# Peptides against a protein of PDB entry 8BZL, part 92

Target 1, 228 residues: chain A of PDB entry 8BZL
Amino acid sequence: SYDRAITVFSPDGHLFQVEYAQEAVKKGSTAVGVRGRDIVVLGVEKKSVAKLQDERTVRKICALDDNVCMAFAGLTADARIVINRARVECQSHRLTVEDPVTVEYITRYIASLKQRYTQSNGRRPFGISALIVGFDFDGTPRLYQTDPSGTYHAWKANAIGRGAKSVREFLEKNYTDEAIETDDLTIKLVIKALLEVVQSGGKNIELAVMRRDQSLKILNPEEIEKYV
Target 2, 242 residues: chain B of PDB entry 8BZL
Amino acid sequence: SRRYDSRTTIFSPEGRLYQVEYAMEAIGHAGTCLGILANDGVLLAAERRNIHKLLDEVFFSEKIYKLNEDMACSVAGITSDANVLTNELRLIAQRYLLQYQEPIPCEQLVTALCDIKQAYTQFGGKRPFGVSLLYIGWDKHYGFQLYQSDPSGNYGGWKATCIGNNSAAAVSMLKQDYKEGEMTLKSALALAIKVLNKTMDVSKLSAEKVEIATLTRENGKTVIRVLKQKEVEQLIKKHEEE

## One batch from the design tools (peptide; made by RFdiffusion4, then SolubleMPNN)

Design b1_p13_8_s2 (from b1_p13_8, 6 letters changed)
Fold by OpenDDE base, seed 1:
Structure b1_p13_8_s2 (fold): chain B 228 residues (1-228), chain C 242 residues (1-242), chain A 13 residues (1-13)
Amino acid sequence: as target 1 above (228 residues)
Amino acid sequence: as target 2 above (242 residues)
Amino acid sequence: DKEALERRIESLY
């Protein structure tokens, strides 16, 4: 019999494949997102890139559109599929609606995609959670999280992946209006949060910053070290 | 754990895809394939295991496949799976050329196949491909390139890497001897022979057991060349003299 | 090589 991947309810009402996909997320590198006043920041734990690996091909933070970027935790190959579909949707939206997507819209699209893979016969759930950040057309910074189930919520700050618990605990203690009063302070908050779980300091952190009316900027290691 | 060993495209309780892991295990037993990026070219070196005297066709290359004028690949794993994937790569490349009237960028071809691989890990009734690939190519965007892909549909760019049998040892050797920014194709060829000599489970490396292809640029054109047996013999001899 | 396999498995995530 061909093993059809079927996400079915257990007798106690659990969707085991969704729960197990969430466990796959926990195996992923830690990602953190923080919404500031006029800035959104994503930080990801860099796995030590093998010395001979091209760093260009090891990206955990990607742009979905000019106004939206995403970090993920979990299966990298699964993430690529989601990213590609999200990018297509962003472009489609620009063509059909003549405006860029809102961060909520694209999050909902991704969430719906994930949900369908939990209910479709012969498909397994995506083994990824995502942090989606960006700016709406009105200049409002947004942060959303989505998980393998297709649920999504808006956050001030959140974390996903293997170190997410520790990072969240840090953010719960340290996320204040004062801590995000400036762009630099917001960046510093993300770095400090990641340093709770990342070994060897700023060298193992990838950081992306999107400011109001500015393009996504990936910080280089030297820039990151200034905030440490 | 065993309950999930036989099922394709399902997560284990720990969030693992065991069929992908088992495919990777199978690839570990396949013949060694090596890729090295140089400043002036890129190469693939592969172990040839099927030396049967009764083979009617002298396969010039058993494990190295030309994909288009600008790309080639080498495969470690199940041969039948490899044939399917290499054919698909060729089709993707040709469709792109037809549609856009330019060669497909190297990374785009790799990603297109990786999306197929990924699908075979997510859709029911499918098993992962038991194949890892090394890709060499040139395009106008990034110049010479080397990529590796695995059964999961993950890929990465490399300066040098190895798949198949004893790949870990090979990668370790490459890390030690690869000099970034100073690697010529000549030095890369020498390094390939050095690594294969240590990683292949043979008492003596022979030209009959090694396939090597180089990708270079000559007069603004990509040249993919499979080295002749005599050329490989010379490389081996040179290594033995050092 | 178990270590190589483990690294490859880790690279999935």
Scores: peptide ipSAE 0.366, ipTM 0.798, DockQ to the pose 0.857
Fold by OpenDDE base, seed 5:
Structure b1_p13_8_s2 (fold): chain B 228 residues (1-228), chain C 242 residues (1-242), chain A 13 residues (1-13)
Amino acid sequence: as target 1 above (228 residues)
Amino acid sequence: as target 2 above (242 residues)
Amino acid sequence: DKEALERRIESLY
């Protein structure tokens, strides 16, 4: 019998609710993050939007602050909660510390939030993993990943969601200094990585780019097709 | 099949806290961490399990955390829980420093965290932390120190100890080879490699799978150093030649 | 080995 509402240890030392939350992430659309030299790129598999759905309402990539963006895999509603909390923290940090958050800081905040939901009665874990990208104040590009357990790590490149395994395998083979030598090559790498799991080409990819000292840019389908 | 309580950690009819025991079980599956106290220093040696090519920090310490200038810890168990606890340790140490204008004594830091751990076993709506820690440090009161704590909030000082996978076997080996009062840091390092080589479930011990930190005193200052991969390789090589 | 690593990355440990 699985406890539906409380994350507790099994006799074997497992936190089943966290494991099940990870399974929820695996059901999510694939997201990819790559750190380039002076660029960070997020790519997400677009769900087939029903013809009548407004495409503008289904964004899987969002800004947390001017210098930080996030993509997620898993429960969209859960993601919204995390995003909102993170945004508030980013603003709070600016007010209290008088500097923008580092990518690590906000990642740690999100991770801590997730962890608390794995250790509090009456709460279930968040069913989301996140790729968090951005630039620190010194201009260093960063990529972090966090999962439902509240773990987080820094990555050169990573993927989350249903196709994450295949995408990671691709990135392990193809992520080289040469492959990220330019912004365009970095973008191309992300697109190629996503194409390992996305059949319909550039039309089913959402791509966001953040360059050093620039705001988040969401690429339109035409811009994406130039890289394919 | 042992049923676990889905509610707050409570006593069984036999007086057992099963959630704490299950947390300890989880730790038993974690990578091995060793601590050895020497006359001239203290060390932590930990199994590194997560070696991934796409990790940003190639030399990232997975399991060893610097807490302040005089203390470090190693963790066995759930990584997210460990991150929370290590952050708390740093905060406690910093608050103490700010309040008293001196570093927190080693045992006091350990105790403060243990009180938190204990609270998570007693108060409603909480689960135990799935983490055991080894602490190494130096203070003016007791010099070099090694402590171990578990999910219950229990702690103890040690000359040498092990947590995580195959900890019992490791402790047995440490008991056999540890020479009280005669242990140098150099000998401790060799002992750590020896024990890890036998207790890690690997065919061959490699430097990439082992993290080692030493805490020493130089010119009246504490120095915490994570050994470079090459240094660990040399230790392994020396062990293989013996 | 790669699958094991991926599982470990996704592991709680």
Scores: peptide ipSAE 0.051, ipTM 0.565, DockQ to the pose 0.031
Fold by OpenDDE base, seed 2:
Structure b1_p13_8_s2 (fold): chain B 228 residues (1-228), chain C 242 residues (1-242), chain A 13 residues (1-13)
Amino acid sequence: as target 1 above (228 residues)
Amino acid sequence: as target 2 above (242 residues)
Amino acid sequence: DKEALERRIESLY
């Protein structure tokens, strides 16, 4: 075993590797999450896919379970590890508890995983933040965010990645009960928020919608343009 | 700044993994590997650098490795690292076959290795693998497939791509000449020769310096074939006549 | 080659 501490406290009490992992998140594509009344919406800035790249393999939004999905900002390879671990936990929970995970439960699991990587010898932190959305078994929509430190919080709306500041400022101004009164309005809010940082319209946005008792739906570009 | 260059893979103040970036830089100096997806097959073309007269003639393929009956890969980077990773790919594929009594899906094999690569970027005392891979394969889910993976553990599916020396120029050429939906294996082979002829640091392209493998489906079976030198010569000759 | 490398590095995120 490599007996070298990677994440250590500075003299002033900072965990530099965690802070630097947060900088890695800021290099990531922008992701936004919004909780509506009976809907949760994730939007992600599409990186310009190389002309010859298969778009299928470039997904920023993924399902963790039937009732939970996640978007992330930061290192894609790191995200894959977290996603896989989360998926396994979701299935394990179904087998052992005989119910799907709550959104808070799986968020806490992911957060705990991240935290362990900040404290374990010979491991660097995960270079990702995640927006986790879904529905609890009681039908309550949820939105959580996790950071490289392993912290997590519940949100009405939030953003992560390179354009997160601008998107959050937009959401702070425009997130009202009226703005999320309907599913369509909620979707529009997410798109408008992303358009603050995305130059070209609906073509550069990936959008996923989850409604109560429905599976994750990824909108096609034509569907997105309807809301622009 | 230099403190992050010489140590295990850690984040820089700017959120960069310099050891991963340096591994990618090293791969840029490796021999060129090209992959092209066609409607009726997929191919790998790789530069052969070790042409020594004293090499045992039994060595047929330097850079192209058969992984299982349905997949092959090419490597660019550190040979020893490549050997470890290709062996691991074979083991993963065999374990899957034994466990599930069916061949591993192509993307699943790629992701399994990518998780290993990623681990070598996150765990202390380990360095990133100095290897990028191109994967070709067929499965019942997506048919013919081409993937690329890098030292970070990132991967992507491609219609055509290149790794190693002059990969940027090769990719640019592929973008210009690749016709989506109209690419036959024959056309793909011709395109591969065209790109290699322009991107390899050789005065004249010869069959001795190029390895080509094709993956096709015949009678419901995957066929992986390394082209004979004579076949490669014919492809080169045809290109020179055009 | 530098541009290609930069693109690949950018693709990490």
Scores: peptide ipSAE 0.354, ipTM 0.766, DockQ to the pose 0.841

Design b1_p13_8_s2 (from b1_p13_8, 6 letters changed)
Fold by OpenDDE base, seed 3:
Structure b1_p13_8_s2 (fold): chain B 228 residues (1-228), chain C 242 residues (1-242), chain A 13 residues (1-13)
Amino acid sequence: as target 1 above (228 residues)
Amino acid sequence: as target 2 above (242 residues)
Amino acid sequence: DKEALERRIESLY
């Protein structure tokens, strides 16, 4: 059966394991990314943390480097592997090229990694999509998406995970130059977009903000509520 | 769909890894393991199921393993898989110590093993490990810590948690009785006995059927101690009197 | 406990 083959094309030219990995992504918590003028914002649907679970160990947004962060949807364990590889590459690039990676570069690296896992007989695809945001060394804000196939594209705004369709529809209607005119408005846009699929307001949202020449900031629930 | 469980490293049409899910189900039938974080220590309590009269005196805990001077773990699931993973944990810890001349941070050890577990869910010719682990430890970064990992390679930190048989009921009881910020090791031990008494499929809890280890700090050193049978008996007796 | 298992399975994503 072609649907169970890791690296075999179907008669119609599909890689079923890649498509099924995309279904795994759809089971993931919703993530949204928005590129503002001088800001990039990632928002994620916060999974209900069990009462006795340490919230510190439940992260959906992570830094890849000082100038790049990533949100993902899909298999958490798979994401950790990708994140670790990307972090190593970011550091390696700093050592060898003497500059931080561009957001496009690290996205391409992640995409290439994912692609290899679609073609190697002994490997299944990664069950994750990622939103990668950051600033290039010239101060340009960037947003990229990559999926299990290893494809990637640049975006103004995008969403991944179970609520991605609704969030994207919202962004298509509401992403305007006016809506991203200020950092605060950009943050509000992300929150509003997530609220299309997240119930109970700011308590169920993780939000990360990276401004030009600033480090990644994870907003606390109180800070998020100011934008709601 | 059962059609997609024949290969260990494939997604179902729905994006599920059935072999991982089945491994998790198998762990649900294993002996109960509890972990509880206290202000002054952390403990593991595990059910002993294999009490055979012909077993030579088990000097070593069947389910609780010392990993290094600062960490221990408990296992629920396939014993052979557990042995492989616990050995790997020890090796990782020793390699780190050799390389950096300091003990491996608790979370780093957990994540290192979780990366191995994840690999066994992704690479061909491998099956998921049929094991969940509870980790207890101390490091200079976060102090006393409790972690749980599963066959997927996912992990999390916990104040209290349970794996194995009747884990859901145990977690519910822990949620009810765990007092955040006020948990002493003494109270944690009592809570562990209380929960095990209700979750173990035994008519009467006995010290021979329970393994308990505590991790504390004494004079700036980590002390990992497996409780003696008499100590466990005393804890059980105290519980029965309440 | 099916519910517990389901919650754990959901935690995979």
Scores: peptide ipSAE 0.383, ipTM 0.814, DockQ to the pose 0.836; fails the geometry check

Design b1_p13_8_s3 (from b1_p13_8, 8 letters changed)
Fold by OpenDDE base, seed 3:
Structure b1_p13_8_s3 (fold): chain B 228 residues (1-228), chain C 242 residues (1-242), chain A 13 residues (1-13)
Amino acid sequence: as target 1 above (228 residues)
Amino acid sequence: as target 2 above (242 residues)
Amino acid sequence: DEEAIKARIESLY
């Protein structure tokens, strides 16, 4: 059966391992990204941390560079590999081009990496989707999504993971120019979107904010509760 | 589900990596390993299953491995896989030391191995390592640390945790008895004995069946010490008297 | 057993 092979085409033209990797993404914690006017916001459903586990080692949002951050849904170990590769590329780009990467550039790099893992019979696809946000050097906020296939697109807002459908439906209804008029409203929009699928309020949300000309800020639970 | 269990690690239709899950299941049948972080040190305690009278080399430790001057690990799972991974850990640590003239940070060593583990779950012609590890260490960045890694290449930091046989029960006991902020190495040792005694389902815990290593700081240096059998016996006796 | 399996699966994602 073709569904048991490493990534090959089925007779009907499907890449089953890629489709199954997308199912792996759906098992992941929900992540949401929203592009505001002068802000980008990532929110993730906080993974339940065991009582004796160090919370420091449980992060779903990470910086790729000073101007780019990423959230992911799916296999955490796979995500680490992608993150590491992306970070290396960001640094390499700074050295060779003498400028930070554009958000599109690094997204394309990640997408290309993922695509290569769908085309080699010696590799399985990455079981992750990613939301990549940041600012280009011209100060333009950007949001991109990439999936296990290596496809990527620019978004105003999007969601990935187990609750992505509900979150996207919420965003489709509520993402307006008025809803992102201010940084605070944009943050509130992300929180409200996540609350569609996250139980027990702001305590179960990880939120990252990047404002224009500012570094990535991870909000603490108290800061998140101010928006709830 | 059975259709994806006999081949290279691929996704099931549901997005599961069954080979990784099965590797984790195999670890559940291995000897119990505990790790406990204290304020003044960190320890590993491991079940010693193979006490064969004909073993010529009293392996200093069957389950606990010194990685470098600042780190040690304990293993649960396939012994051959464990040997490969522990050797790799040592090599990574030494390469780092040679390159940077400083010891590798604890988490960085853990992640380096986890990247290898992950690769064995993604590349064709490879199977996952059937091994989970507990890591204890000290570095200047975070002080005393305890990590756990599994066949998937995931890892996490812990105050106390358990891998191997009856790990879930052990973790539950640790959650009940671990006192955050008040844990001394002495109390951690006592807790380790308590948990192992219940986890190993033996009427009397024998010092011969338990390996314990402690990692402490003395005079600005890391000291990794495997407890002598007599010391373990004293800990067991003390527990029996309580 | 089912809870253990669930926990194992959830740990991957």
Scores: peptide ipSAE 0.325, ipTM 0.783, DockQ to the pose 0.685
Fold by OpenDDE base, seed 1:
Structure b1_p13_8_s3 (fold): chain B 228 residues (1-228), chain C 242 residues (1-242), chain A 13 residues (1-13)
Amino acid sequence: as target 1 above (228 residues)
Amino acid sequence: as target 2 above (242 residues)
Amino acid sequence: DEEAIKARIESLY
């Protein structure tokens, strides 16, 4: 019977596999999300792309839909499964409801998916946390985080992964209305936050920006250096 | 920590999937496979370990599998697992062709298999596949492509890479000698021989111990060709003369 | 090789 992945309660009430999945998240590259006034920004610590690796295939920030983007920390293969299902749901929603998903809706979908994998005796939890950013149809910027347990919350700013503690501490000190007064300042805040844990400066940062009524933009290294 | 070593599809207290790691370790003992992307083609080179005289089927290609007209792969790891995965790749490619009346894009085929691999790391009662794959292909979207996938279901695109025995050393050599933007298929073949000669634990590289396949475009068609032993011998000889 | 093991582990995340 021990050969099956069973998420069960410990005598003290813990779900060990969920907690251990959270430890898997901590092994992941750091990701940060910040909600500005009319902008949402995701930043991720670039895993040193091997010199011979195709950069196209090494992305930690992905679009779920035109209005929603996601970064993750933890098991990359697990993330791909979640991303694919989320993308399908976004398209399904457009077809059935005739509107794009709200950021909260797709976050809840992902959270529910994760939660179900914590209750099935034939499945292990997903070893990922995600930062989900985007704009609702009314133009409101949103940032959500979800964990392996399937819990989710809305944030002004947050971080996940190996350097999350340091990045969060920085954000707690530096996230002010003045710091997000402009799009550029918001981007700078994300970069500065990541630089708390990322070695070798802006070259090791992937940055995605979504502005109101604009498509997701991945900044190139030169664009990032302008903010550093 | 050892308590989690024998269980499939569970996280350790440190957030590790030991069975995936052990599968990757097992692959490290398998025969070496190389992939190199060139401007005018892509190649696979694989170590052939089992040369038994009593084998009825002259496996011209023990480790290199044609998947469809536009893709091939090489495997490192458990042969039985490899057979299952290569068959699945062929089925996925064929189903796509039937459904869409066009060949499956290279990356999409790779990801489809990687999703299967991932599932075997997440669903209870399953073990990870003890196989890493190198994929070579051509499609209209990205042209010539080289991918690597592992037991976790992770994959990546590469200009050059190696799996199996001494893969780390091989990758290091590839990093040193691979010239971005200047790699011809001819140069790639020479590089493959150079790397195999250094990474294979043999005193002398022989054509009997090496399988090489090339994927090129001729007259708007993909051509997948396994090199003949004589051609491989010539490549080895040329390397020995340099 | 501890470095090889570390690299392998890191490749999963």
Scores: peptide ipSAE 0.328, ipTM 0.795, DockQ to the pose 0.700
Fold by OpenDDE base, seed 2:
Structure b1_p13_8_s3 (fold): chain B 228 residues (1-228), chain C 242 residues (1-242), chain A 13 residues (1-13)
Amino acid sequence: as target 1 above (228 residues)
Amino acid sequence: as target 2 above (242 residues)
Amino acid sequence: DEEAIKARIESLY
């Protein structure tokens, strides 16, 4: 039985399922990433957690390894699959190469995974974009974005999800060397960028910070409010 | 528009997975299932619809399944799909126990099944499972836990939630009446009866139409107990007197 | 019912 190729070219040369997966990303909550001098920061719009929902289970920022973390926009269940595979690869790399992955390496792995799902029969694309941040072994901060198509690029700052356009416009205007001169200024930049699209201030923002040779730190609401 | 409805789960032009949404719609017509987390335990309460007098074996629980010694679940949706998923949950839990010589953590069991559900939304030739589950459990990491999963493979932890028929109304009632930090298993049972009485499409709530299971810890062991009909009757009676 | 459906759909993302 020829499992009909789900992702096929249109007569005009478009991969509609990839484009539609990008529309799924646009339905996701906004995520923003900023590379500072010696810091990487991820911010996400908190989904309105139902009053009776456990907040612990509603995390949009996750660690892939000690030196890499990821935020995403789009289908949460799809993201979980990507995250799990990325984590396995990070551990495998440590075992085989005896070094942590570079941020580019793991991004390329994720991108390749996504690309395969755009070309494999009987598989739909992943409905997620991801912001991947971390530090390479040499201490260089990195920010990458990957899309449903499997493309990836390095960024100084970027945003994904429903409010991404407004956030990117803000970042294009406000991302300067002066704006990222300190860790605190970098954090403030991320918060200000998210506030372009997030209502009700710091209570609706999840923020994660990774510094050189430090583990991922998720800021609590009180810590976030200090920057507002 | 119809081309996206009849085929393998694919994205719509708007980025929606209609087959997943339709699976969720199907669950909305299933019997109501409630889960409530308390300080001293967790419970499932489910509507029992198949009361046929001619059934030879009165299965004590139609909708509540013991998964292992530390976990149980309730199902809303397609019964055949539910049977497959509950069996898979048991197998996953057993394999973990054999491999690691310890019970699987509650969230790990939930996520393992959710990954399967997600796969059925992404791989060709498969349809989503028309099933939502409520999971109750205890582990050494987080204590008593309540989870909900849906056909998409998404899940969440909850203090109280509902799936199936009139689930939105039930959740609204739970939000109003659930007292965080003060919920005892006794109060949770009373709340479950209250919500079911209002949300079930029955003229009068009867013990024959309700299944309740509690998960507690006694002497360092998890105890999963399905309430007897008489116990449920007592709970209903108490509610009617208030 | 529409709000509940919307909430469920939104929960996917």
Scores: peptide ipSAE 0.235, ipTM 0.696, DockQ to the pose 0.762

Design b1_p13_8_s3 (from b1_p13_8, 8 letters changed)
Fold by OpenDDE base, seed 5:
Structure b1_p13_8_s3 (fold): chain B 228 residues (1-228), chain C 242 residues (1-242), chain A 13 residues (1-13)
Amino acid sequence: as target 1 above (228 residues)
Amino acid sequence: as target 2 above (242 residues)
Amino acid sequence: DEEAIKARIESLY
């Protein structure tokens, strides 16, 4: 059966394992990324934390480097592997090239990694999509998206995960130069976009912002509620 | 027997590599890419299928990639595979430049990638790349050149060719309308629009759905230019008036 | 959503 073969084409030219990995992404919590003028914002739907579970251990947004952050949808365990490799590459790049990675560079690295897992026997695709945001050394904000196939593109705004369609539809309608004119407006846009699929407002949203020449800031629930 | 369909590097009893064939099938469903060689230049024309409002403006070309100062390519097939291969092309070209202090000849670059493609059909644990490429370039040895490569690692030089969706029909049209020795870049552009209009699965050809790049020589330098949407619109309009 | 799936599949190619 072609659907169970990890790295083979079907007769009609499909890579079923890659397609199934895309389905794994759809099962993930929704993540959204928006590029503003001098800000990048990531928002993620929070999963309900079980009683007695440490909330700090459930992070959907992570830093890859000082200038790059990533959110993902799909298999959390797969994401950890990708994140770790990306972090190592970011550090390696700093050591060898003496500059931080560009957002495009690290995206391409991640994309290439994912692609290899679609073409190497004995390896299944990663069941994750990622939104990668950050600033290049010239201060340009960037947003990229990768999928399990290893495809990547630059975006003004995008969403991944179970509610991605609705969020994207919202962003397509509401992403304007006016809507991202300020940092606060950009943040508000992300929150509004997530509220299309997330119930109970700011309590169920994880939000991170990176401003130009600043480190990643994760907003607390109270800060999020100010934008709602 | 399905046994040979699931293994990438094994011949069938009939001597077929089914995974290569299936990779080619995948390419058949990809957007159309055309290449046309003219006396004064060479062009690539590609169907743009993914038009999203939220794409970053930095994304100028979906299917056409600059490889170096003297070469570009277009891709039909799996985008992620294409990205890997285009990166390899750039690396090969750069390594050659560093080693020999001159640009890699066009055919040598194509051959180097084709060897990689072939390896992915022969060595265990690999699947073929689901990508065909059209290469345009200029070098001092052969001037303007157009090449096509497929998942098998096979390649050939062309005056005009097509890959992707409806490629066979496109090639037939190119054979009919291509005037050997008399093809100008201007006429090639017109021909590209004509062929795309008939081969693309769209009701009406629009500039937003077409990417065109030209490679020319100006003052002894290669110039690779992606046509602006307005320029493509003008080409389409001219075709409609004809 | 079938359209979303289709869009993803199309993004592969």
Scores: peptide ipSAE 0.046, ipTM 0.556, DockQ to the pose 0.030; fails the geometry check

